# Designs tried in a protein design run: peptides against a protein of PDB entry 1EBD. Part 39

Target 1, 138 residues: chain A of PDB entry 1EBD
Amino acid sequence: KASYEGKVAAEAIAGHPSAVDYVAIPAVVFSDPECASVGYFEQQAKDEGIDVIAAKFPFAANGRALALNDTDGFLKLVVRKEDGVIIGAQIIGPNASDMIAELGLAIEAGMTAEDIALTIHAHPTLGEIAMEAAEVAL

## One batch from the design tools (peptide; aimed at target 1 D83 E108 D115)

Design b2_p29_2_s1 (made by RFdiffusion4, then SolubleMPNN; from b2_p29_2, 12 letters changed)
Fold by OpenDDE base, seed 5:
Structure b2_p29_2_s1 (fold): chain B 138 residues (1-138), chain A 29 residues (1-29)
Amino acid sequence: as target 1 above (138 residues)
Amino acid sequence: MRKVLSAEELAERIARAREILEALRAELA
C-alpha cells in the first residue's frame, strides 16, 4: 500500500492536479443524537467531480447500539471509487463525537475502506459500525 | 502534506459541516 503522500506526489509528477482538497477537519454537533463529520460529505465530493461510494450502515444493526437501546442514526463513509480511499465520514448516533476520531485518522493516513474492513474491532462495540460500513463499500 | 488553512477558513468549514449535519439529523426525525 502506497502512502497518501506518495500518491499525491505521484499524481503531481504525472501532471494531474491533486483532485482532493484534503483536510481532515472534524466537526461535531453535541445533540441527541450526536453528529460528527470529517472530510468530505458525499455531495461535496460530487460537486468537486469526485466519483464516490457512500457506504452507509445503521446503528440499528449494531450489537452494542442495540444493547444500549440507542440505535438512531448511521455511519456513512465517503469512499473514492477510483482507489477505495476514504475521503470523508459522517456519524449521526451514539458516541459520534468520539467515534469520528478513528475515521479522521483513517482519512489522514490515506486508508482505504478495505483497510478499515480488515481492521479487527472489539465486539460488541459501537466502533464496529465503522468496519461494517467499510464492508458495505467493498 | 496537509494543506494549511487560516483560522477563518477552518471555522467556516466547521460551520458548514455542522449545518449539513443538522440537516442530515433532521431527516431522521
Scores: peptide ipSAE 0.511, ipTM 0.861, DockQ to the pose 0.033
OpenDDE base, seeds 1, 2, 3, 4: peptide ipSAE 0.488, 0.463, 0.482, 0.467; ipTM 0.843, 0.833, 0.839, 0.831

Design b2_p29_2_s2 (made by RFdiffusion4, then SolubleMPNN; from b2_p29_2, 11 letters changed)
Fold by OpenDDE base, seed 1:
Structure b2_p29_2_s2 (fold): chain B 138 residues (1-138), chain A 29 residues (1-29)
Amino acid sequence: as target 1 above (138 residues)
Amino acid sequence: MRVVLSEEELQRRIERAREILAALEAARA
């Protein structure tokens, strides 16, 4: 359960009535497990001289993932230390292709790790992992 | 309404996606 032969989806193109300088364009690999990314990778941020916190939380510690017997992978938040703003996120695991949307929205809106940590997520859900990772970043 | 990109911009984004794929493969290993 680690095949990368899945379908690759290029960076998404969001609908909007007018031209917008989008900050968060997601990319998805429909493999098993699924892979998704938006914004900065940790190393990419470091290479650009951005001081970041990389907050990683495993699906093995997520209640819904356990219930589904699908606990491979993790969610990683890349948080700028200066102001706590989320500048990137990667998800490898169940439902990554859909879960990345929340984080894309967060990055686009300039949200902080605290914003995500304080956002109530339904229990038990895979999406709670975003909240858990955000708490790690605090 | 869906944003329509130029062919050039689309290709740039496709290339970025390939880079992301490589990074994800490395991260998953």
Scores: peptide ipSAE 0.028, ipTM 0.556, DockQ to the pose 0.051
OpenDDE base, seeds 2, 3, 4, 5: peptide ipSAE 0.022, 0.021, 0.023, 0.018; ipTM 0.489, 0.528, 0.517, 0.434; seed 3 fails the geometry check

Design b2_p29_2_s3 (made by RFdiffusion4, then SolubleMPNN; from b2_p29_2, 11 letters changed)
Fold by OpenDDE base, seed 2:
Structure b2_p29_2_s3 (fold): chain B 138 residues (1-138), chain A 29 residues (1-29)
Amino acid sequence: as target 1 above (138 residues)
Amino acid sequence: MRVVLSAEELAARIARAQAILAALRAALA
C-alpha cells in the first residue's frame, strides 16, 4: 500500500494520470502463517448491503500444502451474488503474500469466480487453492 | 531501496499489521 501510494503521489506531482483504487490494494502481514487480504471482507460487504457468497477452502485439502507439511490456514473468496464478480479475498497460510496477487488481479479486472475456477492452475501448487475456493463459490 | 523509520512510525506500522492480522483471523475463523 505505502509503496503504491508513494508511486501515485509521485506520478501526480509529475503531472501523469494516476489513481488509487483501495479495493484492489493488498494488505500483507508476514507472520507465521502469513496473512493477506485484498478487497472486501465478507462482513464489510454485508454492512454495505452487498449480497455475497463467502467461499472458504483449507490448505489442508491442497496437495502442495501437504507436500510442504504446512497445512494451517484457509483462503476465503468474497463473491458478489448478482454477477459472480470477485470483490474480496483473504488468505491465512503458507505463501499467502504471493498468492494474493492473482486475486488482486482478478478483482482489478472484474473477473468472476467462474473465470478463476475455469483457469487451469499447475498441479500441485498452492495457487490451486484459489481455483478450489472459486469452484466452491459457483 | 532502504527505508529508515522513526520509532514512532515503526510502532504505528506494527499496530496496523496487528489490526490486519486480527481482522483476517476473525474473517477466516
Scores: peptide ipSAE 0.021, ipTM 0.436, DockQ to the pose 0.027
OpenDDE base, seeds 1, 3, 4, 5: peptide ipSAE 0.017, 0.017, 0.014, 0.019; ipTM 0.406, 0.380, 0.324, 0.399

Design b2_p29_2_s4 (made by RFdiffusion4, then SolubleMPNN; from b2_p29_2, 14 letters changed)
Fold by OpenDDE base, seed 3:
Structure b2_p29_2_s4 (fold): chain B 138 residues (1-138), chain A 29 residues (1-29)
Amino acid sequence: as target 1 above (138 residues)
Amino acid sequence: MRKVLSAEELERRIARAREILEALRAELA
């Protein structure tokens, strides 16, 4: 975040058009299990009057997580009902700190739950859980 | 050389970190 803000400030000083968008900046807690978030939390969206679907899928149902014997937690997508656009995501579980990047990209690009659901993820992988959660949102 | 943050800026950063941690904790519960 600090690096991104520094870049925007430098561009502004240099006379280049720039903007700061904090929506898709990830936050990570390197705990056990790991926690990661990007964009809106469900309650945050509701507090702002956004009608959302919270689609959750557990690591206990993920083949790779089972193979690793690391099945605590879940992935949650926060999807705007109006157009199906993903506006937030939270991951609690194995490799959350790395997996959040895919969802940050999806939010930044304005992708829908359908876009993620129709994207084939390798089997068996932890990342496959994003596709599973997106299917729940449909 | 490291930047010395003002007390106000440090407090804002700490407050934000606490908010995020609390939200994540709520999800874990």
Scores: peptide ipSAE 0.071, ipTM 0.533, DockQ to the pose 0.027
OpenDDE base, seeds 1, 2, 4, 5: peptide ipSAE 0.070, 0.034, 0.055, 0.034; ipTM 0.548, 0.493, 0.521, 0.503

Design b2_p29_3 (made by RFdiffusion4)
Pose (drawn by RFdiffusion4):
Formats: sequence, C-alpha cells, structure tokens
Structure b2_p29_3 (pose): chain A 138 residues (1-138), chain P 29 residues (1-29)
Amino acid sequence: as target 1 above (138 residues)
Amino acid sequence: EEHEELLEKIEEMAEEKREEREEEAEEEE
C-alpha cells in the first residue's frame, strides 16, 4: 500500500492525473499453514448488504497437497450471487501467499467464477484448487 | 514456471475483462 501510493504521489506532483484506484490488496501471514486473504470475507460481504455465495474447496482433495503431505487447508471464494463476480478470496495452506496472486488479479479486474473455472490450470499443482473451487461455485 | 505462465494468462484475461467492466460502467452512467 505504501509503495503504490508513493507512485501516485509523485505522478500527481508531476501533473499526471494519478489517483488511488485499487479494488483490493492481498494480505499474507506466514504462519505454519501460511494464509492469504484479498477482498471481502464471506461475513463482511453480507454485513455490507451483499448477496454473496461462498465456495470452499479443501487441499485434502488436491493431489499436490497430498504429495507435499500438508493437507490441512482450503480455498474460499466469495462470489456476488447477482453476477458471479468474485469479490473476496481466502487460502489457508501451503503456498497460499503465492496462490493468492491469481485470485487477486481476478478481483482487481472484475472476473467471474466462470472466468477462472474455464481457465485450464496446471496439474498437479496447488494453484489449480482455484479452478476446482470456481467449478464448485458454478 | 507453470504458475508464472498461468499468471501471465490471467493477466491478459484481466486486461480484457477490465475494459469490458469499464465499458459497462460507462453505459450505466
């Protein structure tokens, strides 16, 4: 957040019509099962007065997570029921800090669960859980 | 490498979708 604003400030000083414009910022915590979050949590969304559905997919079902032998974790998609637009995501499990980037790019651009579900992911990887979660969302 | 390739693909898709959302926002205004 600081670096982004740093650029916005210099650009505004120079005359560039720069402004702060982002839909979300990812936050990561390097706990044992590292966790990452971006956008709304399922509860924040409804408390905001939004009809959102949530899809939760476990690492216990992903093949790479079984190979890593760390199966405690999950990926959650908070999706606006009215248009399938993803507004928040939460990953708890191995490499959540890296996997968060895909869901983050999706939120910033206003993509849907279908947009992600129709994207072929790598197999066997952890990043593909997002594919299977969006499939669950659909 | 597979993860980076996926991010690049998502980035390309994200640019298209961003434009479409901007157009929709303009139409609504």

Design b2_p29_3_s1 (made by RFdiffusion4, then SolubleMPNN; from b2_p29_3, 19 letters changed)
Fold by OpenDDE base, seed 4:
Structure b2_p29_3_s1 (fold): chain B 138 residues (1-138), chain A 29 residues (1-29)
Amino acid sequence: as target 1 above (138 residues)
Amino acid sequence: SELQEQLERMRRLGEERRAEEERRRAAAE
């Protein structure tokens, strides 16, 4: 967190702000199930007049979550309709605290839902849920 | 539901982090 915030501040000072003016700073709650978030929530985007797709995929449909008998929750992607760019993500479920990093990277890099959908994830893994949610957004 | 309560907690944490980042940017300028 502190390292990312320092980097963003340094880039702003240098006159090279990220083309994606979205704060890709992760927030984590180590509850059971874990919760993690980065970027916009759906309602926050709507309140700012951004037309979004909220793509949701449940852990109950994830093969690794089933194998672990830990299927509570979901992953939600918040995708800007205009260009398919990912502007936010929320995860409630197993390993959410670690899985949010992929989505933070995607937001920071200005990636689209298609970019994640086309990224091959190992099967079966918890991380595969990001790919599944991205496919829902297409 | 418990999951919705957790989502709301996460939303609040996200807002706090955004506000913290905005303060840091403003202080750096």
Scores: peptide ipSAE 0.115, ipTM 0.612, DockQ to the pose 0.035
OpenDDE base, seeds 1, 2, 3, 5: peptide ipSAE 0.263, 0.090, 0.092, 0.085; ipTM 0.735, 0.594, 0.513, 0.587; seed 1 fails the geometry check

Design b2_p29_3_s2 (made by RFdiffusion4, then SolubleMPNN; from b2_p29_3, 14 letters changed)
Fold by OpenDDE base, seed 1:
Structure b2_p29_3_s2 (fold): chain B 138 residues (1-138), chain A 29 residues (1-29)
Amino acid sequence: as target 1 above (138 residues)
Amino acid sequence: SAREELLARLRELAEERRREERERAEEEA
């Protein structure tokens, strides 16, 4: 499969002004593989002095991705260590542009990694990678 | 600009992916 070409991305608002204010507008690059982000990037959070866990899970370990023979990339959750709240997420891989919506919802709602980890995702699906990454954060 | 910074971060993510794919290929070889 072709490498990322860094094509045009949709604008996004990342992060939050404070721990109580969440803005979760996604950015999407419709490349191959697709790339999507919402909220904080790992380094962005660190630069702002937020202690975070970057929990990553590869599509190479996702059952649906394997079945589709499309295992390039990963999902990354950026989780604030203090309270386990998800403050950012990135996906590079199959269906990233659609899958980012779940994570945007989670961030907007102030959910924790535990909330996602405890949410039953159908197996095998690409979407369950969010649950897997959340489990990594625990 | 904020857009430029975002794009830079997305490129970094792409580089991370490329690195991991190379590592996977090396492990499988």
Scores: peptide ipSAE 0.520, ipTM 0.871, DockQ to the pose 0.020
OpenDDE base, seeds 2, 3, 4, 5: peptide ipSAE 0.201, 0.033, 0.132, 0.412; ipTM 0.677, 0.526, 0.628, 0.825

Design b2_p29_3_s3 (made by RFdiffusion4, then SolubleMPNN; from b2_p29_3, 13 letters changed)
Fold by OpenDDE base, seed 5:
Structure b2_p29_3_s3 (fold): chain B 138 residues (1-138), chain A 29 residues (1-29)
Amino acid sequence: as target 1 above (138 residues)
Amino acid sequence: SEHEELLKKLRELGEERRAENERKRAEEE
């Protein structure tokens, strides 16, 4: 699939960081496929001495993405091994710019991969990929 | 790869935003 690099946009979420100061500031690139991130990248966490799991799930395995014929990319969760808390996420794929919001909320609230895995997502939706990635982290 | 380039841009942008946010917070405290 031919793709292009789009405009970069970033918004800092105004708010008080949780006790564990992982600031959930989203970044978005409106490319094709779209790209979005919030919190730690895997290597950033490792560089700070945080032991993490990088849980990745491809859009090629997502029912809605298949139905849309838009399966390029993946969702990655960065999960702290000590307690299962989500500390980062990256998305390349359809609707990444909007889907990152769920993960920003999860990080800000100090949620775990288990919390997301146990959250029922509508079927079939692109959003299910967050649940699937969370299950990979368990 | 294209994905790697996109992720690189996101990481750079995120780092800038975090630094800005930290400075702003320090000014408000």
Scores: peptide ipSAE 0.404, ipTM 0.772, DockQ to the pose 0.045
OpenDDE base, seeds 1, 2, 3, 4: peptide ipSAE 0.114, 0.382, 0.091, 0.387; ipTM 0.592, 0.755, 0.530, 0.759

Design b2_p29_3_s4 (made by RFdiffusion4, then SolubleMPNN; from b2_p29_3, 11 letters changed)
Fold by OpenDDE base, seed 3:
Structure b2_p29_3_s4 (fold): chain B 138 residues (1-138), chain A 29 residues (1-29)
Amino acid sequence: as target 1 above (138 residues)
Amino acid sequence: SEFEELLEKMREKAEEVRRRREEERRLEE
């Protein structure tokens, strides 16, 4: 693959009301592999005194990633322990820039890891990795 | 900014992930 780098970052002073008091602004690095993040990083949550579970699942264990011969990286969910609410997510791997949208929606809606785990994802798809990571958090 | 620093950390992690995978592929060949 040809290596390339590009960065898109969005910051807002004022945002729309959300179900939870968290700002779900996505950030993407168009690199090889791609990077994407939304909500809290694990350490940010800990620094604010939030007790979290960091649930990680590798693309090397994803059927679609294997079929594409593109198994670099992982997905990480940052889940608040007290109620299972997703407060952050990071992806390094194939199609991260688009896959982050599902998790941004989940955070905005105040959804739990269980909600994602119980959502049927098409097979085989890269998106199944979100479900797998959510199951790790249970 | 703090936000840009976090993005840079992710980029660095991505480079590490790529490097490790390339090394693994070479070892398997």
Scores: peptide ipSAE 0.230, ipTM 0.727, DockQ to the pose 0.018
OpenDDE base, seeds 1, 2, 4, 5: peptide ipSAE 0.022, 0.111, 0.018, 0.035; ipTM 0.444, 0.536, 0.434, 0.491; seed 1 fails the geometry check

Design b2_p29_4_s1 (made by RFdiffusion4, then SolubleMPNN; its pose is not in this set)
Fold by OpenDDE base, seed 3:
Structure b2_p29_4_s1 (fold): chain B 138 residues (1-138), chain A 29 residues (1-29)
Amino acid sequence: as target 1 above (138 residues)
Amino acid sequence: MLSEEERAARRARAEEILAEWREEVARRR
C-alpha cells in the first residue's frame, strides 16, 4: 500500500497519469453472467500511455466452473509491464461480484502478478482462476 | 482526490463496458 501510493504520487507530481484514480472504484453488473471490474481496463491504460499485459483466463478451463456447469466468461488481469504490478481486473462469469474483492485488495496493496501466482488457492474453486490468469502474465 | 461526481461517472462508464461484454458472452451460450 504505502509503496504503491508513494509511486503513484511521484508519477502525479511528474505530470504522469495516476493509477490510483481508477484503483478504488469497483463496478458490478448483477446479471447472468455476472460482471465485475476494479482499476484499469486495458484500453484505459493504453490511452494513458501505460504499457500493459492483459492476461486472460477462461472459466471453461476452471475445474469448479466445469463442476457447476457454469463455464461462460473469463477473468482478465491488467498488469503494468515495467514492474508486474496489477493495475486492473475484470471478471465475467460465476461469482464475479464477490471474486472481484480479492483483486481489489491486490490492486490496493500494490501486489504483482507474481504475488497472486504464488498464492495457494483451494482446489477446486472458482478463485483459482485469479492464480491462473496471474501465471499467464509472468 | 476524485470528486463524488467524478467517481460516479467512472463507475457508470465501467458498468457500461461490462454490460457490453456481458452481451457478447451471453451471445456465445
Scores: peptide ipSAE 0.388, ipTM 0.832, DockQ to the pose 0.035
OpenDDE base, seeds 1, 2, 4, 5: peptide ipSAE 0.385, 0.356, 0.369, 0.386; ipTM 0.829, 0.814, 0.821, 0.829; seed 4 fails the geometry check

Design b2_p29_4_s2 (made by RFdiffusion4, then SolubleMPNN; its pose is not in this set)
Fold by OpenDDE base, seed 3:
Structure b2_p29_4_s2 (fold): chain B 138 residues (1-138), chain A 29 residues (1-29)
Amino acid sequence: as target 1 above (138 residues)
Amino acid sequence: MLSEEERERRLAKAKEILAEWKKEVEARR
């Protein structure tokens, strides 16, 4: 079920309904801070008539980011309201280029914000921000 | 598979989001 929902989301992102397995391909800017994106942008989803929740959480509220003195930016989840499925994500901040992989996996698998919110993340880590943003979407 | 054009479009959009964030930070200083 989840895999099928992920495929539908991936097909929508790719712009073509196809029997081909589309992969959620990330885009990364290796700047300071880093910027990474996968799946739908919020406005892109809206332009296609998808009703979405944009759930945003700042690195300034993340314990590991504070400990590293690197609190710039945020994580944003783009969540389809109908079923809670994650269809996009954007990260500006520390380790964004690596952290985007978890969210790419979630989108590819058709996971919901609830699935991420209920996933135990180690404390304190930068990765907890994905869980925090998912909780905002509930 | 994504076309090269679509890959570049996504990268450009990511750069725009970063630029927008920088402007917001500068405006708060």
Scores: peptide ipSAE 0.395, ipTM 0.813, DockQ to the pose 0.031
OpenDDE base, seeds 1, 2, 4, 5: peptide ipSAE 0.325, 0.167, 0.373, 0.025; ipTM 0.810, 0.697, 0.824, 0.495

Design b2_p29_4_s3 (made by RFdiffusion4, then SolubleMPNN; its pose is not in this set)
Fold by OpenDDE base, seed 1:
Structure b2_p29_4_s3 (fold): chain B 138 residues (1-138), chain A 29 residues (1-29)
Amino acid sequence: as target 1 above (138 residues)
Amino acid sequence: MLSEEERARRLARAKEILAEWMAEVRARR
């Protein structure tokens, strides 16, 4: 957040006006389990009249999380029903602070749940949960 | 290794954090 805002400000004063887009700015708490969010929350999207699918996948069903004995939490994708575009994501679980970056990239790029579902993730990995949640949204 | 009770408490707190973030985002509109 702060670094991005600083970059936009620096670009603006350099004669290259940039808008601060907060859509793909992650929020993270480095707790145990970690918490991360980027883009829309499900209820926020609904309040704005966006019809969404909230696709949730638990770390208890992730092979790497099981192997690590760190299975608390979930990944949630907020997917716009009209076009399948990912507009938000929330993670509670192991490595959520790093895993949110993939989803931030997906949101910034306007990717769909199908794009993530069709992206080959290494098996078994924690990151594979993003693919699994995307498959739930299909 | 954490107790199951302590793990459950930490998970609950994590869910509260997300709820707080959602509330903050909604309150800014």
Scores: peptide ipSAE 0.632, ipTM 0.916, DockQ to the pose 0.023
OpenDDE base, seeds 2, 3, 4, 5: peptide ipSAE 0.631, 0.625, 0.629, 0.628; ipTM 0.917, 0.914, 0.915, 0.915

Design b2_p29_4_s4 (made by RFdiffusion4, then SolubleMPNN; its pose is not in this set)
Fold by OpenDDE base, seed 1:
Structure b2_p29_4_s4 (fold): chain B 138 residues (1-138), chain A 29 residues (1-29)
Amino acid sequence: as target 1 above (138 residues)
Amino acid sequence: MLSEEERARRLARAQEFLAEWAAEVAARR
């Protein structure tokens, strides 16, 4: 029983503008495949009246995921259309728990999808999927 | 090694979980 016990921790972090001025608190569920989220969900952004691009890239198209024979899932970026700023990200797949940190940093720094797309990632890596998803958002 | 069917089931479950999580986050505001 891989209990999604991480649900309770994710609920506390994503739902409160807690009095801690952190823009992006990551939440992780160590399931198989792993799940991670930081910042806005797409629907949450829409419900707040933010016009967003949801850029999704599959691990099935990632060279490292293919080499590992672990191609299940995707990365999704939630990008504000007005200025291209990344306001959220979700990952289902290999190394999601660690990969969410790059996206958390990007959100905290107010980075755009273009900034991530122009960031050189080592090849082949799972992390390249962030760059690929950012390119989809352009 | 997991069967393709079991992998597909786990992926589907993860996607369902993420959708539920997204819905719960949205419902708090």
Scores: peptide ipSAE 0.443, ipTM 0.864, DockQ to the pose 0.026
OpenDDE base, seeds 2, 3, 4, 5: peptide ipSAE 0.259, 0.226, 0.250, 0.251; ipTM 0.733, 0.700, 0.720, 0.721

Design b2_p29_5 (made by RFdiffusion4)
Pose (drawn by RFdiffusion4):
Structure b2_p29_5 (pose): chain A 138 residues (1-138), chain P 29 residues (1-29)
Amino acid sequence: as target 1 above (138 residues)
Amino acid sequence: ATFRNLDLESGREAAAAWEALVAARAAAA
């Protein structure tokens, strides 16, 4: 957040019609099962007065997570029911800090669960859980 | 993929990054 604004400030000073414009910022916590979040939490979304569905997919089902032998965790997609647009995501489990980038790019650009579900991911990887979760969302 | 936040700089950057990511995956297949 600080670095982004740093650029916006210098550009505005120079005359560039720069402004602060982002839909979300990811936050990561390096706990044992590292966690990452971006966008709305399922509760924040409905408290905001939004009809959102949430899809939750477990690492216990993913093959790579079994190989890593760390199966405690999940990925959650908060999806606007009215248009399938993803507005928040939460990952708890190995490499959540890295996996969060994909869901983050999707939120910033206004993509849908289908956009992600129709994207072929690597197998066997953790990042593909997002694929399976969006499949669940659909 | 569809993109709805192309009026934002961050949205345009995210769309470009997404397209690059999809392309990289297709190349690695």

Design b2_p29_5_s1 (made by RFdiffusion4, then SolubleMPNN; from b2_p29_5, 10 letters changed)
Fold by OpenDDE base, seed 4:
Structure b2_p29_5_s1 (fold): chain B 138 residues (1-138), chain A 29 residues (1-29)
Amino acid sequence: as target 1 above (138 residues)
Amino acid sequence: MTYRNLDTRSGREAAAKMEARIAALRAAA
C-alpha cells in the first residue's frame, strides 16, 4: 500500500496523472506459517450484506505441500454468490506471501472462481491450491 | 498436468468446462 501510494505521489510530482484506486491491497504477515489476505474476509462481506461462498481448501491435500512436509493451513476464497466473482482471499500456509498475488490479480480483474478453476496450474505446486479452492466454490 | 476431483459436482462441472475449452482451442488452431 505505502509503496503504491509513494509511486502515485512521485508520478504526480513528475506531472503524470496517477491515482490509487486498487480494490485489492494485499496484507502479509511473515510468520510461520505465513499469513496473507487480499480483499474481503467472509465476515466483512456478510456484514455488508453480501451473500458469499467461503471456499476453503487445506494444504494437507496439496501435493507439493505434502512433498515439502509443510501442510499446515489452508487457502480460502470469498466468492460472491450472485455472479461467482472473487472478492477476497486468505492464505495461511507455505509461500502465502507470494501466492496471494494471483488472487490479488483475480480480484482486481473481476475474475470468477470459474476463471481460476479453468486456468491450468502446474502440478505439483503450492499455487495449485488456488484452483482447488476455486473448484470448491463452483 | 492438472487434475480434478471427479467425485464432486464442482469437480465434474469444472472438468467438463475445461474439456470444452480445450476442444475449442484445438479446433481453432
Scores: peptide ipSAE 0.021, ipTM 0.443, DockQ to the pose 0.038
OpenDDE base, seeds 1, 2, 3, 5: peptide ipSAE 0.018, 0.013, 0.007, 0.018; ipTM 0.375, 0.286, 0.286, 0.342

Design b2_p29_5_s2 (made by RFdiffusion4, then SolubleMPNN; from b2_p29_5, 10 letters changed)
Fold by OpenDDE base, seed 1:
Structure b2_p29_5_s2 (fold): chain B 138 residues (1-138), chain A 29 residues (1-29)
Amino acid sequence: as target 1 above (138 residues)
Amino acid sequence: MTYRNLHTRSGRAAAEALERLIAARAAAA
């Protein structure tokens, strides 16, 4: 966030058109396992009266995670039931700090769970877990 | 809160799709 805001400020100072317009700011904890979040938590959405589905998929069922013997945790998508739009995501597990970027992009762009579910993810990869969670949300 | 960035093409497309969905639901009700 600060880095992005700094870039926008620098561009503004330079006289270039630039604006801060973000929906999804990622938060990462570099623990073991890593934790990452972007957008709404399930309970936050519910507290605001948003009808959501929390689609969860465990790393224990991910082929790459199994191959790496690093299967603790899960990916959770928070999906608005009205239109299937992803409004939040949490990852606890291997490479969560990097994998959250795909979901941040999806949320920022207003993508649906279907968009991710129908996007081909390389096999076997940790990233497939996003596709699997998206399929759960369908 | 609505998670759509209307400054992106995909965000605008999603907004339009939602509007169509809402209209369709209203018509089917």
Scores: peptide ipSAE 0.020, ipTM 0.409, DockQ to the pose 0.136
OpenDDE base, seeds 2, 3, 4, 5: peptide ipSAE 0.019, 0.020, 0.019, 0.019; ipTM 0.366, 0.398, 0.441, 0.380; seed 5 fails the geometry check

Design b2_p29_5_s3 (made by RFdiffusion4, then SolubleMPNN; from b2_p29_5, 15 letters changed)
Fold by OpenDDE base, seed 2:
Structure b2_p29_5_s3 (fold): chain B 138 residues (1-138), chain A 29 residues (1-29)
Amino acid sequence: as target 1 above (138 residues)
Amino acid sequence: MTFRNLHLRSGREAAAKLLERIERLEAER
């Protein structure tokens, strides 16, 4: 957030067209397990009258998380029911701080759960949890 | 309950509380 806002301010001062997109700005807590969020929480979407699917996939079902013996937590996708567009994501688990970047990109690009579910992820990786959570949203 | 299971449980509970705090801080902005 602060670094991105500082960049937008610097670009604006330099005369470049720049805007702050608060939807695609990740929030990260470098705890054990790590926590990351981008876009809408499920409750925020509901409070705004957006009908959503909340799809969850646990790290305990991921082959890489099992191999690392670090299986705590889950990924949650917040998907708009009308069109399948991903509008939010939350991750609690190993590498959540880096994994949130894919989902931030997906939200900023207006991608669907189907787009993520049909994207081939490298096996075995923690990133496959995003694909698996997207499949749950279909 | 093994020491590992206690640590994992406490980690999940801490992570859930941190997520709730992030959600609250985002709603206040």
Scores: peptide ipSAE 0.026, ipTM 0.482, DockQ to the pose 0.019
OpenDDE base, seeds 1, 3, 4, 5: peptide ipSAE 0.021, 0.023, 0.024, 0.019; ipTM 0.477, 0.478, 0.475, 0.457; seed 1 fails the geometry check

